# Peptides against a protein of PDB entry 2ODG, part 79

Target 1, 89 residues: chain A of PDB entry 2ODG
Amino acid sequence: MTTSQKHRDFVAEPMGEKPVGSLAGIGEVLGKKLEERGFDKAYVVLGQFLVLKKDEDLFREWLKDTCGANAKQSRDCFGCLREWCDAFL

## One batch from the design tools (peptide; made by RFdiffusion4, then SolubleMPNN)

Design b2_p24_6_s3 (from b2_p24_6, 12 letters changed)
Fold by OpenDDE base, seed 4:
Formats: sequence, structure tokens, C-alpha cells
Structure b2_p24_6_s3 (fold): chain B 89 residues (1-89), chain A 24 residues (1-24)
Amino acid sequence: as target 1 above (89 residues)
Amino acid sequence: MKELKELVEKSRELGKAAVEKAEA
């Protein structure tokens, strides 16, 4: 599989206070929906990723249910967070 | 609604702690 430049940019640097929309697979539409539900920062979604013990199926299902992410969007977001964790945690 | 708020708070706490640990 290939990754986007957005994915590579996110994985390569610290997360800090980056907005939720900086995550791969999360565009303006999904980002707004996540923010409305309280997931305003990338690290809050990271937190949910960790709450779910990095389980791909659980996380992708949660993302779909929460903001309407499709299969590619949820896959991209999951992969982005997994690789960030591998690099920094 | 209460359940969602609690989930968000839990996620926020864990995410914040993880970033602080990783980027300290």
C-alpha cells in the first residue's frame, strides 16, 4: 500500500496541539463532525485509539460510527496513528 | 450524551498523557 503526503508529514513530526484535521483520512467534513463530538485535537483521537488498545477493527468502526468515515478514510487514519505511535511512543 | 462526554474525557486524558510522555 501507498501513503499520502499528509500521512508522511504527520508521522514524521511531533503531534502537539495539532487539530484533528491534520490526521490522514480526516478532511474538512469529517474533521468538523469530530470536533462537534468533542474530538477537536489529533491527540484526542490518539487517546481513543489507545482506549481501544490499538485494535484496528474497533477503531475503524468507531470512526465510521462517529463521523461517517468510509473504509479508505478509516484505514488511512488508523495507519497514521499506528505509525506515529511506532515512531514516538 | 453522558456516555459520549465521558468517552471524550477519557480519550482526551490518555491522548494528552501519551503526547506529553512522547514529546517531553
Scores: peptide ipSAE 0.768, ipTM 0.937, DockQ to the pose 0.831
Fold by OpenDDE base, seed 5:
Structure b2_p24_6_s3 (fold): chain B 89 residues (1-89), chain A 24 residues (1-24)
Amino acid sequence: as target 1 above (89 residues)
Amino acid sequence: MKELKELVEKSRELGKAAVEKAEA
């Protein structure tokens, strides 16, 4: 499957203190909603991804329920975190 | 809200630890 430049930029480098909006699939609207719920940094969402044992269905459902992400947005975000983990963890 | 706060903290702790392991 093809990926966005935003995805490639995120996966290719350290995460550090990057904001949640740096994740693929997470634009300004979803980012603000996530921040309001306490998921302000990308690594907090990474944490949730890991809490859910990297389960795609559980993570994407969580993202949908938390910020209203659609199928493409949740897929992009999941793929971004999965590939980052494969590269760095 | 309490359950959400607990989930956020759990995620924050695990995510922070993962990044520290990967990048430090």
Scores: peptide ipSAE 0.770, ipTM 0.938, DockQ to the pose 0.825
Fold by OpenDDE base, seed 1:
Structure b2_p24_6_s3 (fold): chain B 89 residues (1-89), chain A 24 residues (1-24)
Amino acid sequence: as target 1 above (89 residues)
Amino acid sequence: MKELKELVEKSRELGKAAVEKAEA
């Protein structure tokens, strides 16, 4: 699969206090829904990714159930966090 | 609501710790 520039930019640099919308696959609509539910920063979603033991199916299902992400959006978000972890953790 | 709040807090704590570890 191919990645977006947004994905490449995210995985190549520190996460810090980046907003949840900086994650690949998370646009304005999904970002607002995540923020409303308390997932306001990218690192909070990273935390959920870790809570779910980096399991792709569990994470993508959670993202779908939480903000209505479609298959591509959840795939992009999962891949973004996985590669960030591979690079920095 | 209670369940979601607890999940968010758990995620926030783990995520913050991970970032601090990775970027220290």
Scores: peptide ipSAE 0.766, ipTM 0.936, DockQ to the pose 0.845
Fold by OpenDDE base, seed 3:
Structure b2_p24_6_s3 (fold): chain B 89 residues (1-89), chain A 24 residues (1-24)
Amino acid sequence: as target 1 above (89 residues)
Amino acid sequence: MKELKELVEKSRELGKAAVEKAEA
């Protein structure tokens, strides 16, 4: 599996207060929908990832139900957060 | 809704704590 430069940049950098749209797989459309639901920062989505015990199926289903993410978008977002956690936590 | 609000706040708290721990 290949990754995007957006993914690599996110995994390599501190997260801080980065907007939710900084996550791989999350563009302007999905980002806006997530923000409307209260998931405005990348770390809030990270929190949901952790709440769901890093379970891929649960997280990807949540993301789909919350913002309408397709399979690729949810996969990219999950992979981004998983690798960030592996690197920093 | 209250359920969504509670979920968001839980996620916000855990995520914030994780980032602070990782980037301290």
Scores: peptide ipSAE 0.769, ipTM 0.937, DockQ to the pose 0.852

Design b2_p24_6_s4 (from b2_p24_6, 14 letters changed)
Fold by OpenDDE base, seed 1:
Structure b2_p24_6_s4 (fold): chain B 89 residues (1-89), chain A 24 residues (1-24)
Amino acid sequence: as target 1 above (89 residues)
Amino acid sequence: SEELKKLVEESEKLGKAAVERALA
């Protein structure tokens, strides 16, 4: 499956202080909703990803429940975090 | 998993509190 440039930009370097909206699949709408729930930085979402043991189904379900992400958005976000972890964790 | 649900809920609570402090 092909990835976006946004995905490639995210997984290419350390996460640092990147905002939650820098994650693939997370646009302005979802980003605002995540920020309202306390997830202002990408590394906070990474934290949830790790709490959920990197499980795709659990993470995507959580993301849907938390900000209303659809199937594509949750898939893109999961893939983004998975590949980042493979490279840097 | 009920345990995971609790962990996520507590994490979100802490996150919201942190945002409030940052904006204060």
Scores: peptide ipSAE 0.098, ipTM 0.625, DockQ to the pose 0.091
Fold by OpenDDE base, seed 2:
Structure b2_p24_6_s4 (fold): chain B 89 residues (1-89), chain A 24 residues (1-24)
Amino acid sequence: as target 1 above (89 residues)
Amino acid sequence: SEELKKLVEESEKLGKAAVERALA
């Protein structure tokens, strides 16, 4: 599958203090919902990703339950974090 | 996996607590 420019921009550098909305698959709607649930920074979602031991099914289900992400959005977000970790962890 | 389910459960618990602290 192909990736978006948003994905490529995110995985290309340390995420630092980037907002949650900088994650691929996380647009304005999902971003606001995540922020309301305390996930305002990309690194907070990364934390959840790592706690779940990078498990795709668990993470994508969590994302769906937390902000209503659809299959594509959760896939894009997961892939974004996975590839970021491959590059920097 | 029961182990993974436990991790999710604990993670959600910790997340909920973190939100509570952030709102305090």
Scores: peptide ipSAE 0.080, ipTM 0.623, DockQ to the pose 0.088
Fold by OpenDDE base, seed 5:
Structure b2_p24_6_s4 (fold): chain B 89 residues (1-89), chain A 24 residues (1-24)
Amino acid sequence: as target 1 above (89 residues)
Amino acid sequence: SEELKKLVEESEKLGKAAVERALA
């Protein structure tokens, strides 16, 4: 599988205060839903990713249940966080 | 996992409350 430029932009540098919408797979629709649930920053979603012990199935299921992400969106988001963690965590 | 489900739910509540508090 190939990655998007959005993915590459995110995994290339420290996360800082980037908004949740900067995560690959998270567009305007999903981003707004996540923000409404208290996930306004990418690092908050990272927190959930870590709480779930980086488990792909658990994270993708959580993302689907939380904001309605489809399979591709959840896969892209998971991959984005996984690769970011591999680089910086 | 029920334990993880509960943990996520509590995390969401705290996160949402923090956002609301920051906007007050």
Scores: peptide ipSAE 0.090, ipTM 0.619, DockQ to the pose 0.092
Fold by OpenDDE base, seed 3:
Structure b2_p24_6_s4 (fold): chain B 89 residues (1-89), chain A 24 residues (1-24)
Amino acid sequence: as target 1 above (89 residues)
Amino acid sequence: SEELKKLVEESEKLGKAAVERALA
């Protein structure tokens, strides 16, 4: 399975203050919903990813429950954070 | 697990509060 350019752009550098919408799988709709729930920065979602001990099922379920992400969106977001952590954490 | 769920919920509460403060 191939990754998107958005994914590659995100995992290529420290995330810093990037907005939540910079995460692969998180578009305008999901981004707005996440922001409404207090997740305005990518690093806040990273925090949840780490709280859930990088567990794919838990994270993807959380993302679905929090912003309505579908299977592909949650997979893309999880993969984005996993690979970012592999590179920088 | 219930423990993880609680941690996530607390994080969400804090996050929402932080966003509200930032937008005030």
Scores: peptide ipSAE 0.093, ipTM 0.627, DockQ to the pose 0.104

Design b2_p24_7_s1 (from b2_p24_7, 7 letters changed)
Fold by OpenDDE base, seed 1:
Structure b2_p24_7_s1 (fold): chain B 89 residues (1-89), chain A 24 residues (1-24)
Amino acid sequence: as target 1 above (89 residues)
Amino acid sequence: APVPTDLEKSKELGEAARKKAEAL
C-alpha cells in the first residue's frame, strides 16, 4: 500500500520529542484530543503501541476510543509506528 | 471491552525507545 509524505518524513529519522501531530494519520483535531489525554508527544503514543505489544487490532481500537480516529487514520498511525520501530528498534 | 490506557507506562516505554533510537 502507498504511504504519505508525512509517513515518510516521520520514519526517516529518530522521533525525539516530536509532537503527537507529527504521526501519520494524526491531524490537528486528533492531536488536540490526544494531548488532552496526556499523549502530547509522538513517543508517548509509541509507548502505548509498545505496551500493547504492537498488536494492530488493540492499538487501532485504542486510538479510535481515545481520540475518535477513523479506520484510515488508525491504519496510517499504526503503520507509521510499525515502520519506525522496524527502522530504529 | 475498551483497551486499557496506561499513560505512565506509555511514557516510560516510549522514552526508553526514543533514547535507544538516538543512540544508533
Scores: peptide ipSAE 0.807, ipTM 0.956, DockQ to the pose 0.921
Fold by OpenDDE base, seed 5:
Structure b2_p24_7_s1 (fold): chain B 89 residues (1-89), chain A 24 residues (1-24)
Amino acid sequence: as target 1 above (89 residues)
Amino acid sequence: APVPTDLEKSKELGEAARKKAEAL
């Protein structure tokens, strides 16, 4: 499987204060739900990813439960954060 | 079982990580 341009754009540079919706797999619908839960910036979701020790199953389950992400959305978001961390941390 | 959420810890670790990435 290939990555999206959205994924490539995100992993290409430090995320700074990019909105949560900049993450691959997170569209406007999921983004709004995450924002309502306090995850308004991409780095806050990154934080949860790190809290979970980059565990894919835990993170994807969390994302599903938190904003209703489906399997593809959670996979895309996880992969986006994983590759970002590989590049910058 | 649901994965626990700690928003404050997430903000803390995320902030540290994003700042580390900016230190190029």
Scores: peptide ipSAE 0.810, ipTM 0.956, DockQ to the pose 0.906
Fold by OpenDDE base, seed 3:
Structure b2_p24_7_s1 (fold): chain B 89 residues (1-89), chain A 24 residues (1-24)
Amino acid sequence: as target 1 above (89 residues)
Amino acid sequence: APVPTDLEKSKELGEAARKKAEAL
């Protein structure tokens, strides 16, 4: 599969305090919805990803239910977090 | 059934992970 520049930029370095909208697949619309639910930083979404034991189906289902992400958006976000974890954890 | 959200645990694990990454 191919990745976006946004994905590559995110997985290239520690995420620190980056906003939730810096995650691949998460734009302004989804980001605002996540922020309203308390997921204001990328690392908080990373946390939920880890809570779910990195399970793709569970995470993508969660993202869909939480902010209305479509299949591509949830795939991109999952892949972004998976590769970040592979690099830094 | 919908996947449960655990905001407090997410913040905890996420913060630990991001700090680990900074230490590399």
Scores: peptide ipSAE 0.810, ipTM 0.956, DockQ to the pose 0.930
Fold by OpenDDE base, seed 4:
Structure b2_p24_7_s1 (fold): chain B 89 residues (1-89), chain A 24 residues (1-24)
Amino acid sequence: as target 1 above (89 residues)
Amino acid sequence: APVPTDLEKSKELGEAARKKAEAL
């Protein structure tokens, strides 16, 4: 399947201090919920992704439980982080 | 059971990763 422009923009460069809402699949609603839980920057969510050893099922379940992400949102976010890591780590 | 959240470890690993990317 294809990716969004938001995904392509994110994986094209180091994420620096980009807000959590810059991640593919994370809109304003999910972003605010993540920020309330302390995940205010994209790199903090990246950290949780790495804590979970890049496990897709665990990460997507975590995202659903943490901010209410649906299947597409969690899939988009996981794919975004996976491809970013492939490019920069 | 829900997947555990470790905010401090996430911040630590995420910080290291983003800095590694910027140092390439």
Scores: peptide ipSAE 0.809, ipTM 0.956, DockQ to the pose 0.923

Design b2_p24_7_s2 (from b2_p24_7, 7 letters changed)
Fold by OpenDDE base, seed 2:
Structure b2_p24_7_s2 (fold): chain B 89 residues (1-89), chain A 24 residues (1-24)
Amino acid sequence: as target 1 above (89 residues)
Amino acid sequence: MKVPLDLEKSRELGEEARERALAL
């Protein structure tokens, strides 16, 4: 499917210390909510993604429950992390 | 259904992956 420029920018390089809001599908609103829950960096969300063994249903459900992400936002975020992992892990 | 979260574990795995990517 079609990806955003934000997605392409994220998967193009190691994420380092990028903020959680740099993830595709995670805007200012969702980013702030994630940060309030302890996800201060994108790599912490990556960590949860990996803990869940890259399970899409589990991750997207978690994201919805954690920050209120809708279907598109959770799909974009999942896809962003999946492709980042494919590139760098 | 509530998906469990271990924030410490997620931070650890995320940090490991972050570092691995930077080492490439």
Scores: peptide ipSAE 0.731, ipTM 0.934, DockQ to the pose 0.902
Fold by OpenDDE base, seed 1:
Structure b2_p24_7_s2 (fold): chain B 89 residues (1-89), chain A 24 residues (1-24)
Amino acid sequence: as target 1 above (89 residues)
Amino acid sequence: MKVPLDLEKSRELGEEARERALAL
């Protein structure tokens, strides 16, 4: 699969305190909805990803239910977190 | 089907992971 520059920028370094909107697939609209639900930082979404044991179906369904992410957005976000974990965990 | 969420747990695991990454 092809990745975006946003994806590559995110997986290139530790995420630290990066906002939730820095995740691939998470734009302004989805980011605001996630923030309203308490997911203000990328690491909080990472936490849910880890709680779900990196299960793609569960995570993507959760993201859809939480902020209305479509198939591409949830795929991009999942892939971004998966590759980040492969690099740093 | 709604996927369960524990926001406190997700925040804790996320914080641990981000700190682990910074220590590499």
Scores: peptide ipSAE 0.733, ipTM 0.934, DockQ to the pose 0.882; fails the geometry check
Fold by OpenDDE base, seed 3:
Structure b2_p24_7_s2 (fold): chain B 89 residues (1-89), chain A 24 residues (1-24)
Amino acid sequence: as target 1 above (89 residues)
Amino acid sequence: MKVPLDLEKSRELGEEARERALAL
């Protein structure tokens, strides 16, 4: 599958203090819901990704339950974090 | 099943990873 420009922009550099909405698959609606649950920065979602030991099923299920992400949104977000980790960790 | 969340741990691991990336 091809990636979005948003995905490419995110994986191209350290995420620093980027907002949660900078993650591929996370728009304004999902971003606000994540922020309300304590995920104010992209790196906090990265943290959950790492806590779950990069398990795709667990992460995507968590994201769905936490902010209502659909299958494509959760897939895009997971892929974004996986490729970022491959580049910087 | 609901996946448990430890927000404190997530924030800690995320911060460590964020800082590691900035050090490259």
Scores: peptide ipSAE 0.733, ipTM 0.934, DockQ to the pose 0.908
Fold by OpenDDE base, seed 5:
Structure b2_p24_7_s2 (fold): chain B 89 residues (1-89), chain A 24 residues (1-24)
Amino acid sequence: as target 1 above (89 residues)
Amino acid sequence: MKVPLDLEKSRELGEEARERALAL
């Protein structure tokens, strides 16, 4: 299926210290909520993704509970991290 | 269903992965 330009931009290079809002599906609103919960960088969300062993259901449920992400937002974020990991890990 | 979170562990694994990617 198709992806956003934001997704493509994120998976194209190492994430370094990119803000959490750089993740596909995570805009200003969700990003702020994640930052308030201690996820100040995209790599911290990556960390939770890895802790959950890349389980889609667990990650998307966590994201919903943590910042209120809807189904599309959580799907976009999961896909973004999955493809980034496929490229760089 | 509440998914457990260890923020410190997430930060550590994320940093490790971040650094690995930068080294490639």
Scores: peptide ipSAE 0.732, ipTM 0.935, DockQ to the pose 0.882

Design b2_p24_7_s3 (from b2_p24_7, 8 letters changed)
Fold by OpenDDE base, seed 5:
Structure b2_p24_7_s3 (fold): chain B 89 residues (1-89), chain A 24 residues (1-24)
Amino acid sequence: as target 1 above (89 residues)
Amino acid sequence: SMVPTDLEKSKELGEAAREKALSL
């Protein structure tokens, strides 16, 4: 699969205070749902990703359950966080 | 500095996140 520019923009630098919607696979709809559940910053979702020990299946299932992400959205989001962690953790 | 209500909300979020992790 090919990565999006959104993915490349996210993984290229420290995430800082980036909103949750900056994550690949997280658009306006999913972003709003995540924000309503307290996941307003990308680093909060990163926290969940880390709590789930970077497990793809667990994270993607969590994301689906939390905001209704489909398979592509959850895959894109997981890949975004995985590659960010590979670069910065 | 965080206000008590913000801290409470953050703690609740963390607890919920851990509970979800343990349930999966």
Scores: peptide ipSAE 0.113, ipTM 0.626, DockQ to the pose 0.047
Fold by OpenDDE base, seed 1:
Structure b2_p24_7_s3 (fold): chain B 89 residues (1-89), chain A 24 residues (1-24)
Amino acid sequence: as target 1 above (89 residues)
Amino acid sequence: SMVPTDLEKSKELGEAAREKALSL
């Protein structure tokens, strides 16, 4: 599989205060649901990713349960955070 | 319906995250 431009834009630079919707796989619908649960910034989702010890299955399950992400959306979001961490953490 | 504050949302997601971490 290939990555999206959205993925490449996210992993290319420090996360800073980027909104949750900047994450690959997180569109308007999922972004709003995450914000309603208190995940308004990408770094809050990063926090959950790290609390789950970067485990793919656990993170993707959490994302599905939290905002209704499908398999592609959760895979794209996981890959985005994994590659960002590889570059900057 | 009542809208949770940012602090209430943060407490809820923080506790949920802790519970998930303890299950690892």
Scores: peptide ipSAE 0.102, ipTM 0.633, DockQ to the pose 0.054
Fold by OpenDDE base, seed 2:
Structure b2_p24_7_s3 (fold): chain B 89 residues (1-89), chain A 24 residues (1-24)
Amino acid sequence: as target 1 above (89 residues)
Amino acid sequence: SMVPTDLEKSKELGEAAREKALSL
C-alpha cells in the first residue's frame, strides 16, 4: 500500500505541538470532533495509541467510537502513529 | 453550569481514555 504525503510529512520529524489534524486520516471533520473531546494535539492521540498498547484493532475501534472515523481514516491514522513510533519512540 | 478548569478537563480525559482501554 502507498502512503500519502501527509503521512510522510508526519513520520519524518518529531511530533512536537502538531495539531491533531496533522495526523494522516484525520481531516477537518474528524479533527473538530477529536478537539471537542479534548484531543487537540497529535500527541494526545499518541497517548491513547500507547495506552491501547499499539494494538491496531483496539485503536481503530477507539477512533471510530470517538470521532466516527471510517475504515480508511482509522487505518491511515494508525499507520501514521505506528511508523512515527518506530522512528522516534 | 460550572466551567471545568484545565486540570479537571485533563483528568476527565484521562479517566475516559483508561475506561475505554479497559473495556476493549
Scores: peptide ipSAE 0.104, ipTM 0.621, DockQ to the pose 0.050
Fold by OpenDDE base, seed 4:
Structure b2_p24_7_s3 (fold): chain B 89 residues (1-89), chain A 24 residues (1-24)
Amino acid sequence: as target 1 above (89 residues)
Amino acid sequence: SMVPTDLEKSKELGEAAREKALSL
């Protein structure tokens, strides 16, 4: 499966203060919804990912419930966080 | 009462974190 440049840019370096919209699969629409729910930084979504024990089904279901992410968006976001954690956690 | 699912339990933790974040 091919990844986006957005994915590659995110997983290549420390997350720091990157906005939630820097996550693969999170565009303007989903980003705004996440920000309205208090998930304004990528590291806040990382926190939820870790609270959910890195479980793919749980995280993707949570993301769908929280901002209306579709299957591709939730897959891309999960993969982005998983690979970032593999590199830096 | 029913035993909460893994997702329900995790959502409780996430909601607590979200509530704190919104209060900042």
Scores: peptide ipSAE 0.064, ipTM 0.607, DockQ to the pose 0.090

Design b2_p24_7_s4 (from b2_p24_7, 9 letters changed)
Fold by OpenDDE base, seed 2:
Structure b2_p24_7_s4 (fold): chain B 89 residues (1-89), chain A 24 residues (1-24)
Amino acid sequence: as target 1 above (89 residues)
Amino acid sequence: MKVPTDLERSRELGEAARRRALAL
């Protein structure tokens, strides 16, 4: 599998205050839904990723249940957070 | 009965997923 430029841009630097929409797989539609539910920053979604012990199936299920992410969107988002954590955590 | 906010609902979903993870 290849990654997107959006993924590469995200994993290349500290997360800081980046909006949730900066995560790979999270576009305008999913970003708005996540923001409405209090997940406005990428680091808030990172928090959920860590609480789920970085488990792919559980995180992708949560993302689907929370904002309606499809399989590709949840895969891209999971991969983005996994690789960011490998680099910075 | 109280209707949860979107954030409260998301927290409940996350907590349920966490409980499933810890049970496995």
Scores: peptide ipSAE 0.029, ipTM 0.528, DockQ to the pose 0.052
Fold by OpenDDE base, seed 5:
Structure b2_p24_7_s4 (fold): chain B 89 residues (1-89), chain A 24 residues (1-24)
Amino acid sequence: as target 1 above (89 residues)
Amino acid sequence: MKVPTDLERSRELGEAARRRALAL
C-alpha cells in the first residue's frame, strides 16, 4: 500500500513536540477528540502505542474506541507510529 | 460517584486493552 505525504513527513524526522494532528490518519476531527482526552501531542499517542506493545489490533481498537477512528484512519496512524519507531527507537 | 474525565476514560481504555493483550 502507498503512504501519504503526511506519513512520509512524520516518519522522516524526530517527533519532538509535534501535535497529535501531525500523525497520519489523524485529521482535525480525530485530533480534537484526542486532545480533549489529553492526547494533545503525537508522543502521548506513541506512549499508548508502546504500552500496547505495538500490537496493531489492540492499538487500532483503542484508537477507534477513544476518538472514533475508522479502519483507514487507524491503519494510517498505526503505520505512521510503527515506521517512526523502526527508524528512531 | 465521581465521573471520570475524558483523560481518565482514555487511560482506562488503554489499560483495559493492555490487560487484554497480557491475557492473550
Scores: peptide ipSAE 0.032, ipTM 0.550, DockQ to the pose 0.052
Fold by OpenDDE base, seed 4:
Structure b2_p24_7_s4 (fold): chain B 89 residues (1-89), chain A 24 residues (1-24)
Amino acid sequence: as target 1 above (89 residues)
Amino acid sequence: MKVPTDLERSRELGEAARRRALAL
């Protein structure tokens, strides 16, 4: 499988204050739902990824339950955060 | 019955997932 340009752009640099919508797999619809629930920045979702100990199944289930992400969206978001962490943590 | 806010619901979902992770 290949990654998107959005994924490559995200994993290439520190995330700083990037909005949640900068994450691969998180479009306008999912981004708005996450923001409504207090997950307004990419680093807040990173926090959830880390407290779940980077577990793919748990994170993807959480994302689905929280904002209605489908399988591809949750996979893309998980992969984005995993590769960012591999580069910067 | 109190209806949780969206943020409260998200926190509950996150905490439940974390508890499952810690139990593995």
Scores: peptide ipSAE 0.030, ipTM 0.544, DockQ to the pose 0.053
Fold by OpenDDE base, seed 1:
Structure b2_p24_7_s4 (fold): chain B 89 residues (1-89), chain A 24 residues (1-24)
Amino acid sequence: as target 1 above (89 residues)
Amino acid sequence: MKVPTDLERSRELGEAARRRALAL
Protein backbone atom coordinates (compact mmCIF):
# COMPACT_ATOMS: atom_id res chain seq x y z
CA MET B 1 0.00 0.00 0.00
CA THR B 2 1.06 3.58 -0.66
CA THR B 3 1.10 6.37 1.91
CA SER B 4 0.00 10.00 1.69
CA GLN B 5 2.23 13.02 1.83
CA LYS B 6 0.57 13.87 5.15
CA HIS B 7 1.71 10.50 6.49
CA ARG B 8 5.27 11.04 5.24
CA ASP B 9 5.42 14.53 6.73
CA PHE B 10 4.30 13.23 10.13
CA VAL B 11 6.66 10.25 10.38
CA ALA B 12 9.70 12.24 9.22
CA GLU B 13 10.25 14.26 12.41
CA PRO B 14 9.64 14.32 16.19
CA MET B 15 6.01 14.80 17.12
CA GLY B 16 6.43 17.66 19.58
CA GLU B 17 3.30 19.73 20.05
CA LYS B 18 1.70 18.88 16.70
CA PRO B 19 -2.09 19.17 16.75
CA VAL B 20 -4.21 16.04 16.47
CA GLY B 21 -5.13 17.10 12.93
CA SER B 22 -1.54 16.48 11.82
CA LEU B 23 -2.13 12.72 12.00
CA ALA B 24 -2.80 10.97 8.72
CA GLY B 25 -6.47 10.06 8.43
CA ILE B 26 -7.52 12.86 10.80
CA GLY B 27 -9.12 15.69 8.84
CA GLU B 28 -10.93 18.77 10.03
CA VAL B 29 -14.13 16.95 11.03
CA LEU B 30 -12.47 14.17 13.02
CA GLY B 31 -9.90 16.57 14.45
CA LYS B 32 -12.60 18.82 15.91
CA LYS B 33 -14.40 15.85 17.45
CA LEU B 34 -11.17 14.56 18.99
CA GLU B 35 -10.31 18.02 20.34
CA GLU B 36 -13.75 18.30 21.96
CA ARG B 37 -13.06 14.99 23.72
CA GLY B 38 -9.70 16.24 25.07
CA PHE B 39 -7.48 14.71 22.36
CA ASP B 40 -6.13 18.03 21.11
CA LYS B 41 -2.51 16.99 20.46
CA ALA B 42 -1.14 14.12 18.40
CA TYR B 43 0.80 12.93 21.46
CA VAL B 44 -2.47 12.38 23.37
CA VAL B 45 -3.64 9.99 20.65
CA LEU B 46 -0.16 8.41 20.71
CA GLY B 47 -0.74 7.81 24.43
CA GLN B 48 -3.93 5.90 23.69
CA PHE B 49 -2.15 3.94 20.95
CA LEU B 50 0.53 2.88 23.45
CA VAL B 51 -1.96 2.06 26.24
CA LEU B 52 -3.61 -0.30 23.75
CA LYS B 53 -0.18 -1.90 23.21
CA LYS B 54 -0.12 -0.85 19.55
CA ASP B 55 -2.92 -3.31 18.73
CA GLU B 56 -4.42 -2.38 15.38
CA ASP B 57 -7.93 -3.72 15.92
CA LEU B 58 -8.32 -2.20 19.38
CA PHE B 59 -6.92 1.18 18.35
CA ARG B 60 -9.01 1.43 15.20
CA GLU B 61 -12.13 0.41 17.13
CA TRP B 62 -11.40 3.05 19.76
CA LEU B 63 -10.88 5.72 17.11
CA LYS B 64 -14.14 4.81 15.40
CA ASP B 65 -16.05 4.88 18.70
CA THR B 66 -14.43 8.15 19.81
CA CYS B 67 -14.73 10.32 16.71
CA GLY B 68 -16.57 8.29 14.05
CA ALA B 69 -13.53 7.46 11.93
CA ASN B 70 -14.22 5.19 8.96
CA ALA B 71 -12.06 2.20 7.99
CA LYS B 72 -9.68 4.20 5.79
CA GLN B 73 -9.28 7.03 8.31
CA SER B 74 -8.55 4.63 11.17
CA ARG B 75 -6.12 2.64 8.99
CA ASP B 76 -4.25 5.79 7.96
CA CYS B 77 -4.06 7.04 11.55
CA PHE B 78 -2.89 3.68 12.89
CA GLY B 79 -0.23 3.36 10.18
CA CYS B 80 0.97 6.89 10.86
CA LEU B 81 1.50 6.22 14.57
CA ARG B 82 3.03 2.78 13.97
CA GLU B 83 5.66 4.12 11.59
CA TRP B 84 6.37 7.12 13.81
CA CYS B 85 6.98 4.77 16.74
CA ASP B 86 9.23 2.54 14.62
CA ALA B 87 11.37 5.58 13.85
CA PHE B 88 11.42 7.36 17.21
CA LEU B 89 10.62 4.93 20.04
CA MET A 1 -29.13 10.58 35.90
CA LYS A 2 -25.66 12.04 35.25
CA VAL A 3 -24.82 13.01 31.66
CA PRO A 4 -21.10 12.56 30.98
CA THR A 5 -18.99 15.30 29.45
CA ASP A 6 -17.16 14.61 26.19
CA LEU A 7 -13.92 14.13 28.12
CA GLU A 8 -15.57 11.69 30.54
CA ARG A 9 -16.98 9.75 27.60
CA SER A 10 -13.52 9.57 26.02
CA ARG A 11 -12.01 8.30 29.28
CA GLU A 12 -14.69 5.63 29.54
CA LEU A 13 -14.10 4.51 25.94
CA GLY A 14 -10.34 4.44 26.42
CA GLU A 15 -10.54 2.57 29.71
CA ALA A 16 -12.96 0.03 28.24
CA ALA A 17 -10.60 -0.58 25.31
CA ARG A 18 -7.64 -0.86 27.70
CA ARG A 19 -9.49 -3.42 29.84
CA ARG A 20 -10.25 -5.49 26.74
CA ALA A 21 -6.61 -5.31 25.65
CA LEU A 22 -5.26 -6.35 29.06
CA ALA A 23 -7.76 -9.19 29.37
CA LEU A 24 -6.62 -10.77 26.09
Scores: peptide ipSAE 0.031, ipTM 0.543, DockQ to the pose 0.053

